# Ledger of designs, part 133: peptides against a protein of PDB entry 4XPM

Target 1, 160 residues: chain A of PDB entry 4XPM
Amino acid sequence: VMLHSKNVKGFLENTLKPYDLHSVDFKTSSLQSSMIITATNGGILSYATSNNDVPKNSINEINSVNNLKMMSLLIKDKWSEDENDTEEQHSNSCYPVEIDSFKTKIYTYEMEDLHTCVAQIPNSDLLLLFIAEGSFPYGLLVIKIERAMRELTDLFGYKL
Target 2, 67 residues: chain B of PDB entry 4XPM
Amino acid sequence: DIKGTIAFDTHGNVIESTGVGSQRIEDIGDLSKVTLDAEGFAQVQGDSLLVHLYKRNDITLAVYTSA

## One batch from the design tools (peptide; made by RFdiffusion4, then SolubleMPNN)

Design b2_p22_1_s1 (from b2_p22_1, 7 letters changed)
Fold by OpenDDE base, seed 4:
Structure b2_p22_1_s1 (fold): chain B 160 residues (1-160), chain C 67 residues (1-67), chain A 22 residues (1-22)
Amino acid sequence: as target 1 above (160 residues)
Amino acid sequence: as target 2 above (67 residues)
Amino acid sequence: SSEELDKFLKEMLEAIKKRFNL
């Protein structure tokens, strides 16, 4: 069964849910945004936001989408630079991972007061991008995006 | 009594922090260098607090206590 | 779901409690 657009949207919405580590009395906020973007242009193919009650076609919705577009482009650009920089790939902000014999990397990026992480869906032209508040720890964010990416096997190898 | 916790990965990035651990993130640099015993445990003195360490599967959990 | 990680951390915490009699 392939992931269709509606299924992808629903998946991204589910990734917004916070981590509740009640055994150690720790709980995060929800992700601000979760997106699948193109690795080439940073274009948003699908997205979900915690504040999804904004009326469609309203000025607030437009501003929200524009903000996501800006962030996705900036992060894609930084990712692209790092993918061509051996030194950056060996920093503590880069996590090489292997999922079902596919190799990829998870990068963490600070954007002002936000914590973000991005990972190329294995062997694809797509990036998975999480945007969280500054209180969301990077180590947990990395775990979260890795686990999420394992559920996107239908997109492995996807080419534009 | 447990005063707080920090969990961190092999990159020194926080996975979770609670209690006094949330105010001692800077300890990770030193904690990551502590020699663990054969079972993956260690106990170290962190100023006025004791830090109890356990590492498993690339995750280190530090538990802070007064004694 | 954070269930898996929570369970893992719980096990680690219990191991520490047992090891150091906390």
Scores: peptide ipSAE 0.794, ipTM 0.956, DockQ to the pose 0.809
Fold by OpenDDE base, seed 3:
Structure b2_p22_1_s1 (fold): chain B 160 residues (1-160), chain C 67 residues (1-67), chain A 22 residues (1-22)
Amino acid sequence: as target 1 above (160 residues)
Amino acid sequence: as target 2 above (67 residues)
Amino acid sequence: SSEELDKFLKEMLEAIKKRFNL
């Protein structure tokens, strides 16, 4: 099955939903943003954002297109550096994972007051990127993105 | 009697925290080093609170109660 | 969804409650 751009957009929108762990009385906020970007240049191929009441024209407006472009580029650059750094790959901010027969890594990055995580879609030139508020715990964010990637098998091996 | 909880992964990162657990995130470093029994359980006395631990599938859940 | 993780944590919590009589 081929995953078209419209289908990807809908998928990303669904990832914005909060985690509700009511059994332990814990619930997160929605993700601020969810994106698929190129590993090569950090270009945004698809994205979804939450409609938060953020003041317009504020420096910290995460939902602005310009801000998303900046964030994607910065995270791509950091990811690229870490992929070439053995020490960073052994830090607690890096999660080696295996999905089916494919191996990839999940990285967590603090971006100002935001919690982010990024992972290369296995054997592809694409990165999946989640941006959340600082209250969203990293361990849960990692679980979320891993499970999301398991639903993107159509993009495994995608080359630009 | 449960005062709070912390769930964390093998990297020491929080999965969830509630109640007094939200104020005890720094405990993860020590809790991750606790020796668990054959079934994956342990009980640790931490200052004025008692911590009940259970680990399964790379997730550790800590439950805080009064001591 | 978060249902699977919630279910898992619920099972862990119940296991702790039983083990330590909470």
Scores: peptide ipSAE 0.794, ipTM 0.956, DockQ to the pose 0.830
Fold by OpenDDE base, seed 2:
Structure b2_p22_1_s1 (fold): chain B 160 residues (1-160), chain C 67 residues (1-67), chain A 22 residues (1-22)
Amino acid sequence: as target 1 above (160 residues)
Amino acid sequence: as target 2 above (67 residues)
Amino acid sequence: SSEELDKFLKEMLEAIKKRFNL
């Protein structure tokens, strides 16, 4: 059964929650954004943001949404390039992973002062994208997105 | 007394850092090369701090103490 | 959820404490 749009939105909102590793007295900030985008052109199918204080229809809201659209496109482009670059796939910014016998890769990208990571949902035309503050460690971000992706089995094999 | 910690993955990327560990991220390069014993532990001197290492399931945890 | 990772790190920390008498 496919996840409905509302369910996907709720899922993404849940991924915004910070990691609290209280056993070692470490806690992150919330993710700034979490998105599912198309691998073809970086179009946003669903998204969630931590900044909910912007009034609707305001210039700031429009700019915020436009910024997400721009970032998604840029990250998709970089992802596409790396998927066709053997050297980049062997860098420390690329994590090959296997989920339920499906192989995919997690990439980490610095976007200005933000830490981002993106991964193709296995055998699909979709990418899962996390955007975090620069204080969010990349190693932890990778763990977070991998574990989140394991909950998106309904989207495995999704083709546009 | 623990002064801080660093956890890092096999790519050398930080998972978490606390205390003095947050100021010693550059140590990961050297710590990743330390030979661990049969149980996955090692102890190494890092400047004025002693570093206690344990690796399991591709995660290395480093604990810093004063001596 | 970060609970699983937290638990794992806690176990590693405790293992270190025992191994080195910290």
Scores: peptide ipSAE 0.794, ipTM 0.956, DockQ to the pose 0.834
Fold by OpenDDE base, seed 5:
Structure b2_p22_1_s1 (fold): chain B 160 residues (1-160), chain C 67 residues (1-67), chain A 22 residues (1-22)
Amino acid sequence: as target 1 above (160 residues)
Amino acid sequence: as target 2 above (67 residues)
Amino acid sequence: SSEELDKFLKEMLEAIKKRFNL
């Protein structure tokens, strides 16, 4: 399996779309960011962001990318710690899930005023990471990322 | 009339909240402990509101109405 | 998409409305 940047980028961009639960008159904002990062170093392999109102090659763009890098590293570190902590794995912030007989975990993390969730793509060296505003509820964020992972079966077992 | 809703998962995390439900997130702790009938329904009173519960496939929906 | 979840919540809401005459 080979990761194609264009295909992955397009997928991540699609995940930015908001949830519209009009039956109960509830609608979210778009995700702030969606990323695939390495579980080893937290390096960003691909990303999408809803903040596209920044001039290209500007200082603001550079700062935005740097901020994503910082967040990815922090979340990866927390994820790594939790993967080695039985107590954290039994908290309400950890969701063991099974997708097509593959087991993984979804974690939710508060970062300042942002709501984030991260999950290891089953049996891979990759993490899928969603970053949303604080108004995006965690339970819905978990559902969103689980369903997104179901579309990434080609990445199951991917090793760097 | 419906005053609001809360949907939450088995971890007690919110899936959605609207109306007065958005101001009653703290109710989830108690609502998750309510004994449901054989069909998965329950009705409980909270302050001046009546809460109508239904749980299916690990999702609980709470609908708030006036008492 | 959110369509599947919305449909599910709609069904739950209608079930509650029917059960409690809302």
Scores: peptide ipSAE 0.794, ipTM 0.956, DockQ to the pose 0.857

Design b2_p22_1_s2 (from b2_p22_1 with T7K M12G E15A K19R Y20F)
Fold by OpenDDE base, seed 5:
Structure b2_p22_1_s2 (fold): chain B 160 residues (1-160), chain C 67 residues (1-67), chain A 22 residues (1-22)
Amino acid sequence: as target 1 above (160 residues)
Amino acid sequence: as target 2 above (67 residues)
Amino acid sequence: SSEELDKFIQEGLDAIKKRFNL
């Protein structure tokens, strides 16, 4: 059993929520985008975005979707390269993690002024991708995506 | 009393920063090399500020105060 | 959410305050 498309969409929308720490004067912005994409082609299976102030079927909406497609493909390509590069896997931008005895890696990538992180859902053909503003710290972004992946156990081992 | 904070992970990446800590991100490189006591604490002199360190579960918290 | 992390940071702050009398 895997997550229904609507359930996945709702999950991704929830991941957009910002971090607000009350112990210190620290608050992030919402994620710009959250996506599940294919590791094979970088195709978007599901996505959520915080910028919903765009009329439907407008040129701006189309451009936004196209932008997501472009970013998805670029990050997928970089991820694929790093998965075949031992040196990159030992850099500070790579986090080996273990979730319920399954091993995966979280990568952080800077894209222009944006901060991104991507992780392969364990033993699957799927990648989880977060895109945030440059003010969103990478260490927190890694924590956020790891926590999110722990809730996607139904997708572990999923093959296209 | 507290002028700012930085929390960072074992990769040297920021988890959170506040106050003067937001302007002292470059300190992480040196702070990560500080030897902590058996309970995970250390106190380090910065430029003009004192840095109080505590590490637990691979997260280091740095609190900046006046010297 | 951020509740778990916030709790962790708060515990760290309390520990530092106690240890260094801040």
Scores: peptide ipSAE 0.749, ipTM 0.953, DockQ to the pose 0.870
Fold by OpenDDE base, seed 2:
Structure b2_p22_1_s2 (fold): chain B 160 residues (1-160), chain C 67 residues (1-67), chain A 22 residues (1-22)
Amino acid sequence: as target 1 above (160 residues)
Amino acid sequence: as target 2 above (67 residues)
Amino acid sequence: SSEELDKFIQEGLDAIKKRFNL
């Protein structure tokens, strides 16, 4: 059963939360944004952003949404290229992972000064995309998105 | 007396860093090549700091101390 | 959730402290 749109939105909002380690003095910022997009067109199916201080219907909000659309499209394109490039799949920016016998890959991409990571939801036409500040370490970002993806089993195998 | 930490994955990417470890990210290249013992530990000297390594489940933790 | 990772880091710290008498 596919997740309801509101449930997906809530899930993505929850992924924005920072990592806060108490064993050591380490805490990240919140993710700037978290999205589920189509692997085919980079269209945003659902998204959450930590920048909720922007008034609704403002020019700043519109610009923010447009920026997310641009970012998602660019990352989708890069992901698509890498999925057809064996060299890129063997770089340190690609993490092959297996979730409950489903194989997928997590890619990390530097987008301007932002740290991003994207992963195809296993056997689906959907991508999960995290956008974070440059201070968010890539290794942790990969862990974060892997753990998040394990909670999206309802979307495994989803085809458009 | 821990002066800092770095945790990194098998790709050499940082998971976390604290203290002096945050200023020693470049050490990961060398630390990743250190031979660990059967229990996953190693100890290496770097500059004026001693680095204590432990690897488990594809994550390496480096702890920096003065001695 | 950072609980799992935090637990791992703590266990690693404890292991290192024990192994190297820190």
Scores: peptide ipSAE 0.750, ipTM 0.953, DockQ to the pose 0.847
Fold by OpenDDE base, seed 4:
Structure b2_p22_1_s2 (fold): chain B 160 residues (1-160), chain C 67 residues (1-67), chain A 22 residues (1-22)
Amino acid sequence: as target 1 above (160 residues)
Amino acid sequence: as target 2 above (67 residues)
Amino acid sequence: SSEELDKFIQEGLDAIKKRFNL
């Protein structure tokens, strides 16, 4: 089964949902945004945001999209730097993971007051990017994005 | 009575925190160094609180109770 | 879904409660 663009959008929207643990009194906020971007240019192929109540084609929507574009580019640049830095790959901000025999890395980055994590979809030219509020713990972000990537097997090996 | 919890990964990053645990995030540095028994448990005295540790599958759960 | 993680945390809590008689 191939992922259609609409299916990808819907998938990203689902990733926005917060974690709500019933075993303990713990609940996160929704992700601020979830994106699939190109590893080469940081271009946004698909995205979802928790602030989707902004009127379409409004100046506010344009500004919000531009903000996402800027953040995606900045994070892509940082990711690219780290992928070329052996020492950074051994920091506590880098999580090597293996999904169905495919290796990838999850990076956590603090962007001002926001908590972000990014991971290359295995063997692809694509990155999955989560942006959350500062209250969203990094360890949980890593778990969240790893679990999400396991559902994107159709994009494994995707080349632009 | 459980006063709070912290769950953290092998990188020392928080997975969840509740109660007094949310005010004790700085404890992770020391808690991560605690030697666990064969079943993955340990107890640590911290200030006026007792910390009960359990680690499984690279996740450590710390439960805070009164000393 | 946070079900899997919640289940894990619950199992951990149960294990701790049992081990330390909490």
Scores: peptide ipSAE 0.749, ipTM 0.953, DockQ to the pose 0.893
Fold by OpenDDE base, seed 1:
Structure b2_p22_1_s2 (fold): chain B 160 residues (1-160), chain C 67 residues (1-67), chain A 22 residues (1-22)
Amino acid sequence: as target 1 above (160 residues)
Amino acid sequence: as target 2 above (67 residues)
Amino acid sequence: SSEELDKFIQEGLDAIKKRFNL
């Protein structure tokens, strides 16, 4: 099965959905943004945002996309630095994980008042990036992105 | 009565918090160091609350009750 | 979805309730 652009977009849109635990009185906000970006230069291949009330081709949309581009680049840069830093890889902000025998890492980054989480899609040149409000717990964000990556097996090993 | 909960991972990061647990995130540091029994349980006395711990699959659940 | 996690949390709550007679 091949993931097409539309399918990826739909996937990312689904990741925006909040966590709502009925066992306890706990509910998160929706993710602000969800993106697949290149690990090489932080270019956005696909994205979804919870702010969908912006008219297409409007100045606000352009500004929103530009903001995402900026954030993706900054996070990619931080990720790249951490991938070359053994100490950072052993911090509480780094989660080594294994998916179907593929090893990858999940990083959490605070960006202004936002909570972000990024992970390299196993054996690929792609990163999955979640951006959430500060109220979204990091531990939950990590779980969320790990579960999401497990659904992106078609992108495992993808090289640019 | 349960006064609140905290669930946290092995890195000490919050997964969920409710009730008084939301106001006691700082407890995670100490709770993560508690020795659990063979079944994964422990009971810890807080300042004014009793904390009941259960860990499974790298997730620790803390339940706060009156003490 | 959050269903799996919710189930996990519920199981944990039940386990704690049973273990400590809550």
Scores: peptide ipSAE 0.749, ipTM 0.953, DockQ to the pose 0.857

Design b2_p22_1_s3 (from b2_p22_1, 7 letters changed)
Fold by OpenDDE base, seed 3:
Structure b2_p22_1_s3 (fold): chain B 160 residues (1-160), chain C 67 residues (1-67), chain A 22 residues (1-22)
Amino acid sequence: as target 1 above (160 residues)
Amino acid sequence: as target 2 above (67 residues)
Amino acid sequence: SSEELDKFIQEGLDAIKERFGL
């Protein structure tokens, strides 16, 4: 089944859900944002945010969207640099992973006081990007994004 | 009784932390170097707490108890 | 999935409890 725009949006909205463990007293916040962006230009193809109490077309929405655009561009640039830097690919901030025989990398980036992680959807021109509060642990963030990518097989190999 | 927990990955990044574990994230550096037995367990003294380690599938779980 | 991770953590806790008598 091909992912449609609304389906992608819904998928991203679902990724916002926090982790809530019952084995131990541990619960995260919701992700601040979840996005699919282009690896080429950092353009946002789809996004979801945890703060949905902003009226549509309001100045606050515009500001929030602009902020997302800025962050996506910055992260895309950093990702692009790291993809061309062997040393960075061997840092603790890089997780090489394999999904269904496709290889990709998950990068964690500190953005101001936020914890972010980004990964190229395998063999595609797309990046999946999670933005979380600083309290969201990186190890869990990596697990989260890896498992999310496994659900995006329809986008594997997607070229712009 | 359990005073806290830390779960961390092979990169030393936290997966979860609870209780006193949340205040001892810095222990991960040392805990990651502990030699585990054949079953994946170890027990180490850390400050005033006893740390019980178990590693499986590249995830290490540390459980803190009183010494 | 929180459930999957939770299960993993629970199994680890159980293993530790059994191993060390907690």
Scores: peptide ipSAE 0.754, ipTM 0.953, DockQ to the pose 0.935
Fold by OpenDDE base, seed 4:
Structure b2_p22_1_s3 (fold): chain B 160 residues (1-160), chain C 67 residues (1-67), chain A 22 residues (1-22)
Amino acid sequence: as target 1 above (160 residues)
Amino acid sequence: as target 2 above (67 residues)
Amino acid sequence: SSEELDKFIQEGLDAIKERFGL
């Protein structure tokens, strides 16, 4: 399977969209960021951010990109540690899930004042990572990333 | 009349909250322990509100009313 | 999208309304 960056970028852009329920008066903010990173080094393969009002090549853009790189590395490290920690895998912050007969785990992490969740794309060397504001409920964030992973079947089994 | 709602998962994490439910997130700990009937329903009296529970597919919906 | 979740919540609300006469 070949990874087409443009298609992946478009997918990640779409995941930024907020939840807007009509049954009840509930609407979230957009995700701050959505990324696919490597499980090995935390390198960003593709990303989308809702902070698109930042001028290109500005110091603010550089800071934002650097911040994403830092967060991706930190979250990868936490994920890697938890994948080797039985107790952490049984904590309330770990959701074992099964998608199309593939098993994976969703982890939630508090990063400063942000709510994040990360999951290994089934049987792959890739992680899907969502970063949201603190007002975005963790339970909904987990649902969102699970639903997103179900649309990434072409990446199942992807090895670097 | 519905005064608010909370939806939460089996880990006790919020999925959505509205109205007075947004101010009652701490109720999830107790609500998660309520015994539901065979159809997945329960009714619990709170401080001044009545809580109506329904659970299906690992999601619990709590609806707050005055009576 | 949020359609699936919204549908679930709506069904739950309807079920509760019917069950408890709200």
Scores: peptide ipSAE 0.752, ipTM 0.953, DockQ to the pose 0.851
Fold by OpenDDE base, seed 5:
Structure b2_p22_1_s3 (fold): chain B 160 residues (1-160), chain C 67 residues (1-67), chain A 22 residues (1-22)
Amino acid sequence: as target 1 above (160 residues)
Amino acid sequence: as target 2 above (67 residues)
Amino acid sequence: SSEELDKFIQEGLDAIKERFGL
């Protein structure tokens, strides 16, 4: 079953859910945002946000969307730089991973007071991007995005 | 007697933290260098606390108890 | 989504408790 736009939106909405462990007293906040963006220009193809309280077509909604656009562009730019920098690829902020024989990398970036991570969907022109509060641990964020990417096999190899 | 926990990956990044572990994130640097036994365990004396380590599948779990 | 990790942490806790008598 191919992922259509509505299916992708639903998928991203599900990724917003927090981690709630019962073995230990540990629970995260929901992700602030989850997005699929283009690796070329950081354009948002699909997104989900935990802040749904803003009225539609309001100035606040427009500002919120614009903020996401700015964040996606900034992270895409940093990702692009790192993909062309051998030292950055060997830094502690880069996680090489392999999914179904496809190699990709997960990068973690501190963006103001937010914790973010981004990964190229294997062999594609698309990036998966998670934005979380600063209280969301990076190690857990990496696990979360890796698990999510394993569910996006339909997008592997997607070219614009 | 568990006072807290920290779980961290091979990059030294936190996966989860609870209790006193949440205030001991800086310990990860030292804990990651501890030599584990053949079964993946170690016990380390810290600042007034005892740390019990277990590593499996690139994840290290640290459990803090009273010394 | 967090069940797998929770299970892993629980197994680790059990292992530590058994190994060190906690």
Scores: peptide ipSAE 0.753, ipTM 0.953, DockQ to the pose 0.866
Fold by OpenDDE base, seed 1:
Structure b2_p22_1_s3 (fold): chain B 160 residues (1-160), chain C 67 residues (1-67), chain A 22 residues (1-22)
Amino acid sequence: as target 1 above (160 residues)
Amino acid sequence: as target 2 above (67 residues)
Amino acid sequence: SSEELDKFIQEGLDAIKERFGL
């Protein structure tokens, strides 16, 4: 079963939602962006942003998309470097995880004042990327992306 | 009586923080080293506050109360 | 959703309250 592009877009949009804990007085902001990119070149296959008020085909939209393209490429490059660096894989910025017997890793990266995390969709050429404000805790961001990946089983093993 | 909370993972990264816990993120380094009892609990003195710890499934919850 | 984590946190709070009499 394949995930259709529209379904993927909708999925990513849903990941933008903030965490709101009622057991304690804690609530996050929405994610700035959620993306599926290629592990090979950082190309964006699908994305969602919390700034949906930007008029379509406007200069602001173009600039926003271009910014996402830049960030995705930078994150991919950092991820690629870390995938070849055993020391980085044992840092507090790397979370080895197992989903349905597939092993993958979640990396957290500071991008200026933003908190980001990225993970390879198991056995695939795809990366899932979350971009959040600096107030979004990394530990929670990791939980969020892990839970999200568990819902992307249709993309497991996807090769370009 | 709870003054705040911190939840953090095994990497020392914050999951959530509230109240005075939000101002004491630096405590995580020391809290992560605390030896827990068989049920996963510990209580430690932190300055003028007591910190009550509970760890389950690789998440540690710290609850701050008055000492 | 936040439900699973929220439930976990709540259970932790309850456990701490019970253990330490808070």
Scores: peptide ipSAE 0.753, ipTM 0.953, DockQ to the pose 0.863

